# Designs tried in a protein design run: peptides against a protein of PDB entry 5HOI. Part 70

Target 1, 351 residues: chain A of PDB entry 5HOI
Amino acid sequence: FRYMPFSPAGTPFGFTDRRYLTMNEVGYVSTVKNSEQYSITVSFFDVGRFREYHFEDLFGYDLCFLNEKGTLFGQSKTGQIQYRPHDSIHSNWTKIIPLQAGERITSVAATPVRVIVGTSLGYFRSFNQFGVPFAVEKTSPIVALTAQNYRVFSVHYSQFHGLSYSLSELGTSSKRYYKRECPLPMSLPNINSDMKKDANLDYYNFNPMGIKSLFFSSYGDPCIFGSDNTLLLLSKWRSPEESKWLPILDSNMEIWKMSGGKETTDIHVWPLALAYDTLNCILVKGKHIWPEFPLPLPSEMEIRMPVFVKSKLLEENKAILNKKNEIGADTEAEEGEEDKEIQIPVSMAAE

## One batch from the design tools (peptide; made by RFdiffusion4, then SolubleMPNN)

Design b1_p12_7_s2 (from b1_p12_7 with T5I K8R S12R)
Fold by OpenDDE base, seed 3:
Formats: sequence, C-alpha cells, structure tokens
Structure b1_p12_7_s2 (fold): chain B 351 residues (1-351), chain A 12 residues (1-12)
Amino acid sequence: as target 1 above (351 residues)
Amino acid sequence: SNSAIPTRPPPR
C-alpha cells in the first residue's frame, strides 16, 4: 500500500499532460504539465459570481481544495501549501508544513475560516484562513479530508483496522469530536475485479482507496462516494448512539434506470456535491470512469435509497409485456424491432 | 517558520 495525495473528485493524468486537481459544486481546478512547470486554472460553474484565473506552478501541486472564498494547494512531498483567495482584496499566502522523512501530505481542506492539512503519519494540522496555526494533533494516518465551516470530516487508514472516520469541529479554543476514528463501512476497491479493465488501473494507482469524493451536504452531513459508486451519508452524527451511514444513492442503479434497464459500461457518475436531495455530479461518457477535457456540464441526480432489485423489475416488466402480448394476440400489429425499453415506474424515473 | 508568508498574487 502507498499513501497517495487525495483531493475531492481529483482525476489522474493517465496518458495525458493534464488532470483535474479537484472539483465540487463551486468549480474545478485543472493542472497542465508544461515541461518542468505546471499551469493551474481555477474555473467556476457560476461564471457570473466568479472569475476564472490561472497561474504558473513551479512546485507541482498535487493536492487541492476549492471553496467559495479561495483555493488551497498543496505539494505532498515538499509540504508546501498555498492559499489563494478568489477575491483580489485578500493576499495569497504560502507555508511549508514540516514533514518527517517519508511523511507525505495526503489531503488538504479549506473553508472560509479554516485550513486543514492531514499526513500519512496522521499529523492533523489546523490553521485559520490566514495560515495562522491553531494546533497539531497526532491521529491515525489521514487519507482524505473535507471541511465545511468549522467542521472537518477526516478519513483514516490502518493496515490492521482498515478505514475509519472522524468528525470534528474546530472552534476558536478547542477541537470537539462528534466521531473519533470510528469504523467507516466503505468497501475498498477490489483489485481483482475492478482492475481487470486496464482503463481503471490508472485510477486505482492514483487513488488506491477508491474514494472518488467526500463532502458535506448542504445540511452539513458528511458524505462519501467510494469505488462501489454508492453515496453514503452520515445520519444523526450529533447523537453518537444513533449515528449511522445511509446508502442514499446507488449511482450504478440510477444509471441502469436512466438507460431504460440496459446494462451500460460507458456511463459513470462522478460526484461533486450533495445539495438538498440531489447529487450534483458529472455524467462521464467513455472508457475512463473520471471526466476528461473538456469537463461536461454538471447533472443533478435525485437521491434514492437502493430498495429495488433489478431482477424483480425485469421479471415484472416481462410479465407486463407477456400480458400485453396475450391481449394483443388478436391484432396483427407488426413486430417492429422497437428496442424494448424497460418501463421503469414513474417514481423510479429520474426527472 | 510557522508564519504565513504573504505571496504577491500573480497578475490574474
């Protein structure tokens, strides 16, 4: 196992000179390799609210977090971080995070009020938006971070215990834990099944945890989207005994429904954010499970608990078709090879 | 140093 730099919805280079460092509901950050340099572009979905900007990166930033107020960059090996406010009124700042031999920054997160750095040795470093440090805490190895306002969702990895998560609030004087290194019921990528497609090998080499993204919902609930393409939401996290992960969307099931019940292998959900009851995502078409260039427009997908079984829906639709054929036996209606779309119940159709 | 180093924004 190798600790890799993680950013929410970040993509690999693959065979190209370009990738997305991160993307979410605010926008997308791309980097292009140009000889020994990188050119970084920060793009936004709301072009009326934000202005796209670019800069030359001499450090090779491999970590990124985008929010409504700025972009945090990090270099996993050198420990350099840079915060760039979107507004020109606020100054950019750079800092070097002290790293031990072999330590890597594995994830970074930024809110309008906090900057968080997590490492492969489990150093959790917190700063304000101006890069003033609050604290350093030693945790289990951090593999992913996200943050909203003062809250931080961290994912940890142990070779002995697998994935765990923490949910904390970074107040002015102290860190409060709502959850501390609790088991995360997310499946790791199955190397033997998922890597049989050469196109996916590059992704799992880039992201060995298979965490496509993690974010807070608009309601402030931690969300994670793994290699199984299931959106997990942490419900009731304020009540330690009642807290549970809810599989609020099976995106493979939703793509199957959208395809009229046809098995599609060329459409993939790439998660951005959860806004109310809709997953904001990129629908990726093609061989790669991640978006390429140019970025498609975001799509919305309504959240639905995976309560339906494909086989039962197929049987019910076959039974409906057979009944129609038994009733229709008196009309010589030409067997047009109309592609027998599975009638998905209206309650199951994505609007 | 634990200080934030202000960087001049590159021209946007």
Scores: peptide ipSAE 0.000, ipTM 0.407, DockQ to the pose 0.013
Fold by OpenDDE base, seed 1:
Structure b1_p12_7_s2 (fold): chain B 351 residues (1-351), chain A 12 residues (1-12)
Amino acid sequence: as target 1 above (351 residues)
Amino acid sequence: SNSAIPTRPPPR
């Protein structure tokens, strides 16, 4: 295992000179490799509220976090971070994070009030939005971060214990834990099954944990989207004993339903955010599980608990077809079995 | 009715 720089919904270069550093509900950050330099563009979905901007990157930023007020960049090896406000009122600032030999910045997060840096040795560094440090804490190795307002959702990795998570609040005087290094019930990528397709090897080399994204919902609940394409939401996190991960969406099941029950291998969900009861996502068509250039328009997918079994829906549809054939409906439409869309019962969509 | 996701009680 190698600690890789993680950014929410970031994409690999693959065979190209360009990738997305991060994307979410606010927008997307792209980088293009130009010889020894990089060109970074910060783009937005709300073009009326925000203006796209561009700059030359001499440092090779491989970490990014986008929010409504600015973009945080980081370089995993050098420890350099830069915050760029979207407005021209506030100044850009740069800082070097001290790293030990072999230490890497693994993730960064920024809110309008906090900047957070996590490392491969488990250093958790907190700052205000102006880069003034609050504290340094030693935790288990950090592999991913996200933040909303004063709250931080951190994912940790141990070779012995696997994945864990923390949920904390960064007040002015102290850090409060709601959850501290609790087990994270997320499946890791299976090297033997998932890597049989060369197209997936590049992605898992870029992101060994298979965490496509993590974010806070519009209600402020921690969400994570793994390699299994299941959206997990942390429910009741204020009550330590009642807190549970809910699988609120199986995106592979939803793609299967949208295809009329046809097995598709060329449509992929790329998560952006959870707004109320809808997953904001990119529907990716093609051989790669990540979006290419240009970025498709975002889509909304309604969240649904995965209570339906494909086999039962197929059996019910076969039973309906057999009954129609027995009632003597004209046999002329023997269009091949491959083209028959599975009618999902409307009653099963409304529960 | 998607009642199964506990709607967070309004903040007191």
Scores: peptide ipSAE 0.000, ipTM 0.468, DockQ to the pose 0.029; fails the geometry check
Fold by OpenDDE base, seed 5:
Structure b1_p12_7_s2 (fold): chain B 351 residues (1-351), chain A 12 residues (1-12)
Amino acid sequence: as target 1 above (351 residues)
Amino acid sequence: SNSAIPTRPPPR
């Protein structure tokens, strides 16, 4: 296993000179290779609230986290991090994170009040928004981070125990744990099934855990979107005994419904954020499971618990079609081979 | 006293 730098909704270069370092509800950060240099652009969806900006990157930043106040960059091998406020009133700052031999920064996160750095050796480093350090904690190896306000959602990997998660609050005086290295019930990429498509191999080499993104919902619940294209939400995390992961969206099922029950292999959900009851996402069309350039406009997908069994829906629709054909035998109408859309019962669309 | 957060892990 190789620890790779993770950023929320980051894309590989593939066969191109450009990729997205990160994207979320605020915007998207792109990097372009230019000989020995990189050009970074920070773009926003709300062009009335934010102004796009760019800069030359001499360090080759491979980690990024975007929030409403600034962008955090990191270089996984050198340990350099840079915070760039969107507003010109606040100064940029740069810091070197001390790394041991073979240690990598695996993920970075930033809120308006906290900066977090996680490493392949499980060093959890916390800072304020000005790069003043608070603490260094040793955890299990960190593979992904996200943060909202004072809260941090961290994903850990152990060769013996697989994936775990922590949920913590970084107060002014102390770190509180709501969850500490609890099992994460997320499916890992299935090398044998998912890698048969050459287009997926490049992505899994870039992101071996298959975590497309992780974020906090608008309500402050931890969310994770894995390689199985299922959105998991951590419910009731304030109550240790009641806390559970909810599969709130099977995006493959939703694409299948949207296609009239056809198996489409050419549409992919790329998660950005969870609003109230909608997943903000990019609908990717084509061979690659990740968005290319230019970035398509964001789409909204309603969250729905995967209660419906695809096989039952197909059997019920076949039974309805067979009954219609038994009743319709007397009328010679040459209704052509129009693509029989699966009628999703209206009751299933309203739940 | 700003306790300097040890930038190095404690020596083994």
Scores: peptide ipSAE 0.000, ipTM 0.406, DockQ to the pose 0.015
Fold by OpenDDE base, seed 2:
Order: structure tokens, then sequence, then C-alpha cells
Structure b1_p12_7_s2 (fold): chain B 351 residues (1-351), chain A 12 residues (1-12)
């Protein structure tokens, strides 16, 4: 196992000279290899609110976190981090994170008020938005971070305990835990099934945990989207005894429904954010499970608990077709049973 | 007591 630099919705280079360092609801950060240098572009979905900007990266930033106020960059091996406000009025700052031998920055997160750095040795480093350090804590090895305002959602990995998560609040004086290294019920990539598809190998080499993204919802709930394409939401996290992970969307099931019940292997959901009751995502078409260039427009997908069984929906549609045939409703042509769009009952769309 | 968490790497 190797700790890899993680950024939310980051993509591999694959066979290309370019990749997305990160993307979310605010925008997307791309990097292009130019010999020994990189050109970074910070692009936004709201082009009326933000202006795209670019710069030369001499350090080879492999970590990124985008928020509404700025972009945090990190270099996993050197420990260099840079914060770039989107507003030119505010100065960029750079800092070197001290790393031990073999330690890597594995994830970075930034809010308008906090900067967080997590490492492969489990060093959790917190800063203000100006790079002033608050604290260093030793945790289990950090593999992913996201943050909203003062809250941090961290994913940890132990060879002995698997995946765990923490939810914490970084106040002015102290860190409060709502959850501390609790088991994370997310499936790891199945090496034997997923590696048989060459297109997935590059992705799992880039991201061995299969965490496509993690974010806070618009309501401030921690969300994670794994290799199983299921969106998990941490419900009731303020109540330690009531807190649970909810599978609020099976995106493979939703793609199957959208395809009229046809098994599609060329459409993939790439998660950006959860806004209210909709997953903001990129619908990726093609062999790769990640978006290429140019980036497609974001799509919205309504959250739905995975309560439907494909076999039952197929049986119900067969039963409806048989009833229509018995009632002597006119012979619409014998389009083969495989080509008939599964009418999802509108009533099942509203429950 | 402001325990300044040493942000420096341990001395070599």
Amino acid sequence: as target 1 above (351 residues)
Amino acid sequence: SNSAIPTRPPPR
C-alpha cells in the first residue's frame, strides 16, 4: 500500500499531459505538464462571480483544495503549500510543512478561516487563512480531508483497522471532536473485479482508496463518494449515539434508471458537491470513470435512497406490459423486451 | 500556559 496525495474529485494524468487537481461546486483546477514545469489554471462555474486565472507552477503541486475565497496548493513530497486568494487584493502565501523521512502530505483543505494539512504519518496541522499555525496533532494516518468553515472531515487509514473518520471543529482555542477515528463503512476498491478493466487501473494507482470525493453538504453534513459510486452522508453527527451513515444515492442505480433500465458501462458519475437534495456532478461519457478535457457542464442528480431492486422493476414492467396486452390496447410494434424504456412510476419518484 | 507546540522538526 502507498499513501497517495488526495484532492477532492482530482483526476489522474492517464496518458495525457493534463489533469484536474481538484473540482467541486465552485470550479475546477487543472494542471498541464510543460517539460519540468506545470501550468495551473483555476476555472470557475460561475463566470459572472469569478475570473479564471493561471500561473506557472515550478514545484509540481499534486494537492489542491478550492473554495470560494482561494485555492490551496500542496506538494506531497516537499511539504510546500501555497494559498492563492482569488481576489488579487489579498497576498499569496507559501509555507513549508516539516515532513519526516518518508512522510508525505496526503491531503490539504482550506476554508475562508482555516487551512488544514494531513500527512501519511497522521500529523494533522491547522493554520488560519494567513498560514499562521494553531496546532499539530498526531492522529492515525490521514488519507483525505475536507473542510467547511471551522469543521473538518478527515478520513484515516490504518493497516490494522482499515478506514476511519473524524469530524472536528477548529475553534480559536481548541479542537473539538464530534467524531474521533470512528469506523468508516465505505467499501475499498475490489482489486480483483475493478482491475480487470484496464481503464480503472490508472485511477486506482492514482487513488488506491477509491475516494472520488468528500465534501460537506450545503447543510453542513459530511459526505463521501467511494469507488462503489454510492454517496454516503453522515446524519445526526451532533448526537454521538444517533449518528449514522446514510447511503443517500446509488449513482449506478440512477444511471441505470436514466438509461431506461439498460446496463450502461460508458456513463459515470463524478461527484462535485451536494446542494440541498441534489448531487452536483459531472456525467462522464466514455471508457474512463473520470472527466477528461474539456470538462462537461455539471449535472444535477436528485438524492434517493437505494430501495429499488432492478429485478422487481423489470418484473413490474413485464406485468404492466402483459396487462396492456390482455386489455387489447393497440399493438405498438414488437420492439424487443430489452429495448423498452423502464417506466419508473411517477409515484415512486416522489417517495 | 501557551504550550507552544513546536512547529519545528525535532533537532537533527
Scores: peptide ipSAE 0.000, ipTM 0.401, DockQ to the pose 0.014

Design b1_p12_7_s3 (from b1_p12_7 with T5E K8R S12K)
Fold by OpenDDE base, seed 4:
Structure b1_p12_7_s3 (fold): chain B 351 residues (1-351), chain A 12 residues (1-12)
Amino acid sequence: as target 1 above (351 residues)
Amino acid sequence: SNSAEPTRPPPK
């Protein structure tokens, strides 16, 4: 297994000179290879609130986290991090994270009040927004981080235990755990099935965990979106005994419904954020499971518990068609079973 | 001086 730098909703270069370092509800950060350098652009969805900016990256930042106050960059191999406030009032700062031989920064996160760095050796480093350190903790190897305010959602990987997660709060004097290295019930990418498509090989080489994104919901619940395209939400995390992962959206099921029950392989959900009951996402069209350039406009997808069974819907639709045929509605041509739009029950339609 | 933070907290 190789620890790769992870950023929320980051995309691979593939065969291109450009990629997204990260994207979320605030905006998107792109990087372009310019010979020996990179040009980074920080773009925003709310163009009235924020001004796009760019800079030359001499370090080759491969980690990024965007928030409403600034952008954190990291270089996985060198340990360099840079925080760039969006507002000119605050200065940029740069720091080198000390790395052991073979250690990599695997993920970075930033809030308006905290900066977090996670490594392949499980070093969890916390700073304030000015880069003043609070603590260094050794955990299981960190593969992904996100943060909201003082809370940190960390994903860990062990070769022996698979995926685990922690939920912590970074107070001024101490770290509180709500969850500490608990099993994460997320499926890993199936190398044999998912990698048969060349387009997916590049993605899983870039992100071997298949974590498309992780974020906190608007309510402050940890969310993760894996390679199975299921949005998991950690419910009741304040009560350790009651805490559970909820599959709040099967995006493949939603795409299947939107296609009239046709299996589509050219539409993909790329998660950005969960705002209330809507997944903010990019609907990716084409062969790649990740957004290309230019970035499509964000879409909203209502969260829905995957309680419906495709096979039952297909059987019910066949039964309706058979009844129509028995009633002598001779006028619906025998469109092949593949072309028959499944009438989704009104209770399953988005109102 | 960008003091490289120690890999570990200094021993108390």
Scores: peptide ipSAE 0.000, ipTM 0.371, DockQ to the pose 0.016
Fold by OpenDDE base, seed 5:
Structure b1_p12_7_s3 (fold): chain B 351 residues (1-351), chain A 12 residues (1-12)
Amino acid sequence: as target 1 above (351 residues)
Amino acid sequence: SNSAEPTRPPPK
């Protein structure tokens, strides 16, 4: 296993000179390789609120986190981090994170009030928005981070225990845990099924955990979107005994429904954020499971608990078609082999 | 030439 730098909804280079370092509801950060240098562009969906900006990257930043106030960059090998406020009134700052031999920064997160750095050795480093350090804590190896306000959702990996998560609050005086290294019931990429598609091999080499993104919902609930394309939400995390992961969306099922029950292998959901009851996402069309250039417009997908069984719906629709054919035997209409859309029950259609 | 004082590592 190799610890790779993770950023929310980040994409590989693939066969191109460009990739997305990160994307979310605020915007998207791209990097272009120009010889020995990189050009970074920070773009926004709300062009009325924010102005796109670019800069030359001499360090080769491979970690990024975007929020409404600024962008955090990191270099996984050197330990360099840079915070760039979107507003020119606030100064950029740069810091070197001390790394041990073989240690890597694996993830970074930033809010308007906190900066967090996680490493392959499980060093959790917290800072304020000005890069002033609060604490260093030793945890299990960190593979992913996200943060909202004072809250941090961290994903950990152990070779012995698999995936775990923590949910913590970084107050001014102390760190509080709501959850501390609890089991994370997320499916890992299946090497035998998912890697047989050559187009996915590049992605899993880039992101071995298959975590497409993680974020906090608009209500402040931790969300994670894995390689199984299921959105998990951590419900009732304030009550230790009641806290549970909810599979609030099977995006493969939703794409199957949107396609009239046809198996589509060329449409992929790329998660950005969860706002209320809608997943903000990019609908990726093509061979790659990640968005290419130019970035498609964001789409909304309603969250729905995966209560329906695809096989049962297919059997019910076959039974309805067979009954129609038994009643309709007297009309010679050569209705050609048009790929008959599966009648999705009205209660399953988007109203 | 402002001598950047070596920031002491946090105590063990």
Scores: peptide ipSAE 0.000, ipTM 0.377, DockQ to the pose 0.012
Fold by OpenDDE base, seed 2:
Structure b1_p12_7_s3 (fold): chain B 351 residues (1-351), chain A 12 residues (1-12)
Amino acid sequence: as target 1 above (351 residues)
Amino acid sequence: SNSAEPTRPPPK
């Protein structure tokens, strides 16, 4: 196993000169290889609120986190981080994170009030938005970070314990834990099934944990989207005893429904954010499970608990068709069986 | 178009 730099919804280069460093509901950050340097572009979905900007990156930033106020960049090997406010009134700042031999920055996160750096040795470093350090804590090895306001969702990995998570609040004087290195019930990529598809190998080499993204919902709940394409939400995290992970969306099931019950292998959900009851995502069409260039427009997908069994829906549809054929024996409408959309029963759309 | 200045390495 190798700790790789992780950024939310970041894509591999694959066979291209370009990739997305990160993307979310605010926008997307792309990098293009240009000889020994990179050209970085910070693009936004709300073009009325934000202006796209670009710069030359001489460091080879491989970590990124985008928020509404700025972009945090990091270089996993050198320990360099840079914060770039979107507003030109505020100055950019750069800092070097001290790294031990073999240590890597594995993830970075930024909010308007905090900057967080996580490492492969489990150093959790916190700063304000101006790069002033607050604290250094030693945790289990950090593989992913996201943050909203003062709250941080961290994913940890150990060879002995697998995946764990922490939920913490970075106050002015102290770090509070709501959850501290609790087991994370997320499926890891299945090397034997997923790596047999050549198109996925490049992705799992880039992201061996298969964490496509993690974010906070609009309600401030931690969300994670793994290689199984299931959106997990941490419910009731304020109550330690009541806190649970909810599989609020099986995106493979939703794609299957949207395709009229046809098995599609060429449509993939790429998660951006959870806004209320909708997953903001990119619907990726093609061989690769990640978005290429140009980026498609974001799509919305309603969250739905994975209660439906495909076989039952197919049987119910077949039973409805048979009943229609028994009642409609006098009208020879040869409407081909293959194109009938699975009517989701209206009663189950309202629960 | 504000081309943000190229981030140069800090001087040694």
Scores: peptide ipSAE 0.000, ipTM 0.417, DockQ to the pose 0.015
Fold by OpenDDE base, seed 3:
Structure b1_p12_7_s3 (fold): chain B 351 residues (1-351), chain A 12 residues (1-12)
Amino acid sequence: as target 1 above (351 residues)
Amino acid sequence: SNSAEPTRPPPK
């Protein structure tokens, strides 16, 4: 296993010179390779609130985290991090994270009040928004981070224990754990099934955990979106005994519904954020499961517990069609069998 | 040194 740099909703280069370093509800960060240099652009969805900016990257930043106040960059091998406020009133700062031999920064996160760095050796480093260090903690190897305000959701990996997660709050004086290295019930990518499509090999080489993104919901609940395209939400995390992961959206089911019950292999959900009861996402059309350039406009998808079975919906629709044929409704619409849209019940149709 | 060096924004 190789620890790879992870950023929320980051994309591989593939066969191109460009990729997204990260994207979320605020915007998207792209990098373009130009010889030995990179050009980074920080773009926003709300162009009235934020101004796009770019800069030349001489370090080859491979880690990124975007928030409403700034962008954190990191270089996984050198340990360099840079925070760039969106507002010109605040100064950019750079810091080198001390790395041991073979250690990598695996993930970075930033809020308006905290900067977090996680490593392949499980060093968890916390800073304020000005890069002043608070603490260094040794954990299991960190593979992903996200943060909202003072809260941090961390994903850990052990070859012996698989995936675990922590939920912590970085106060002024101390770190509080709500959850500490608890099992994460997320499926890892199945190399034999998911890699049969050459187009996905590049993605799983880039992201071997298959974590497309992780974020906090607008309510402050940890969310994770894996290779199975299921959105998991951590419910009741304040109550250790009542805390559970809820599969709040099967995006493959929702795409199947949106397609009139046709099996579509060319539409993919790329998660950005969870706002209330809607998944903000990019609907990716094409061969790759990740967005290419230009970035499509974000879409909203209502969260729905996966309680429906495709086979039952297909059987019910066949039974309705057969009953219509028996009642001798002279609808001579010999519309070819291929174009019969499955009548999805209105309660299941994506609005 | 654990100092955050303020990087000047690249000149516009």
Scores: peptide ipSAE 0.000, ipTM 0.405, DockQ to the pose 0.013

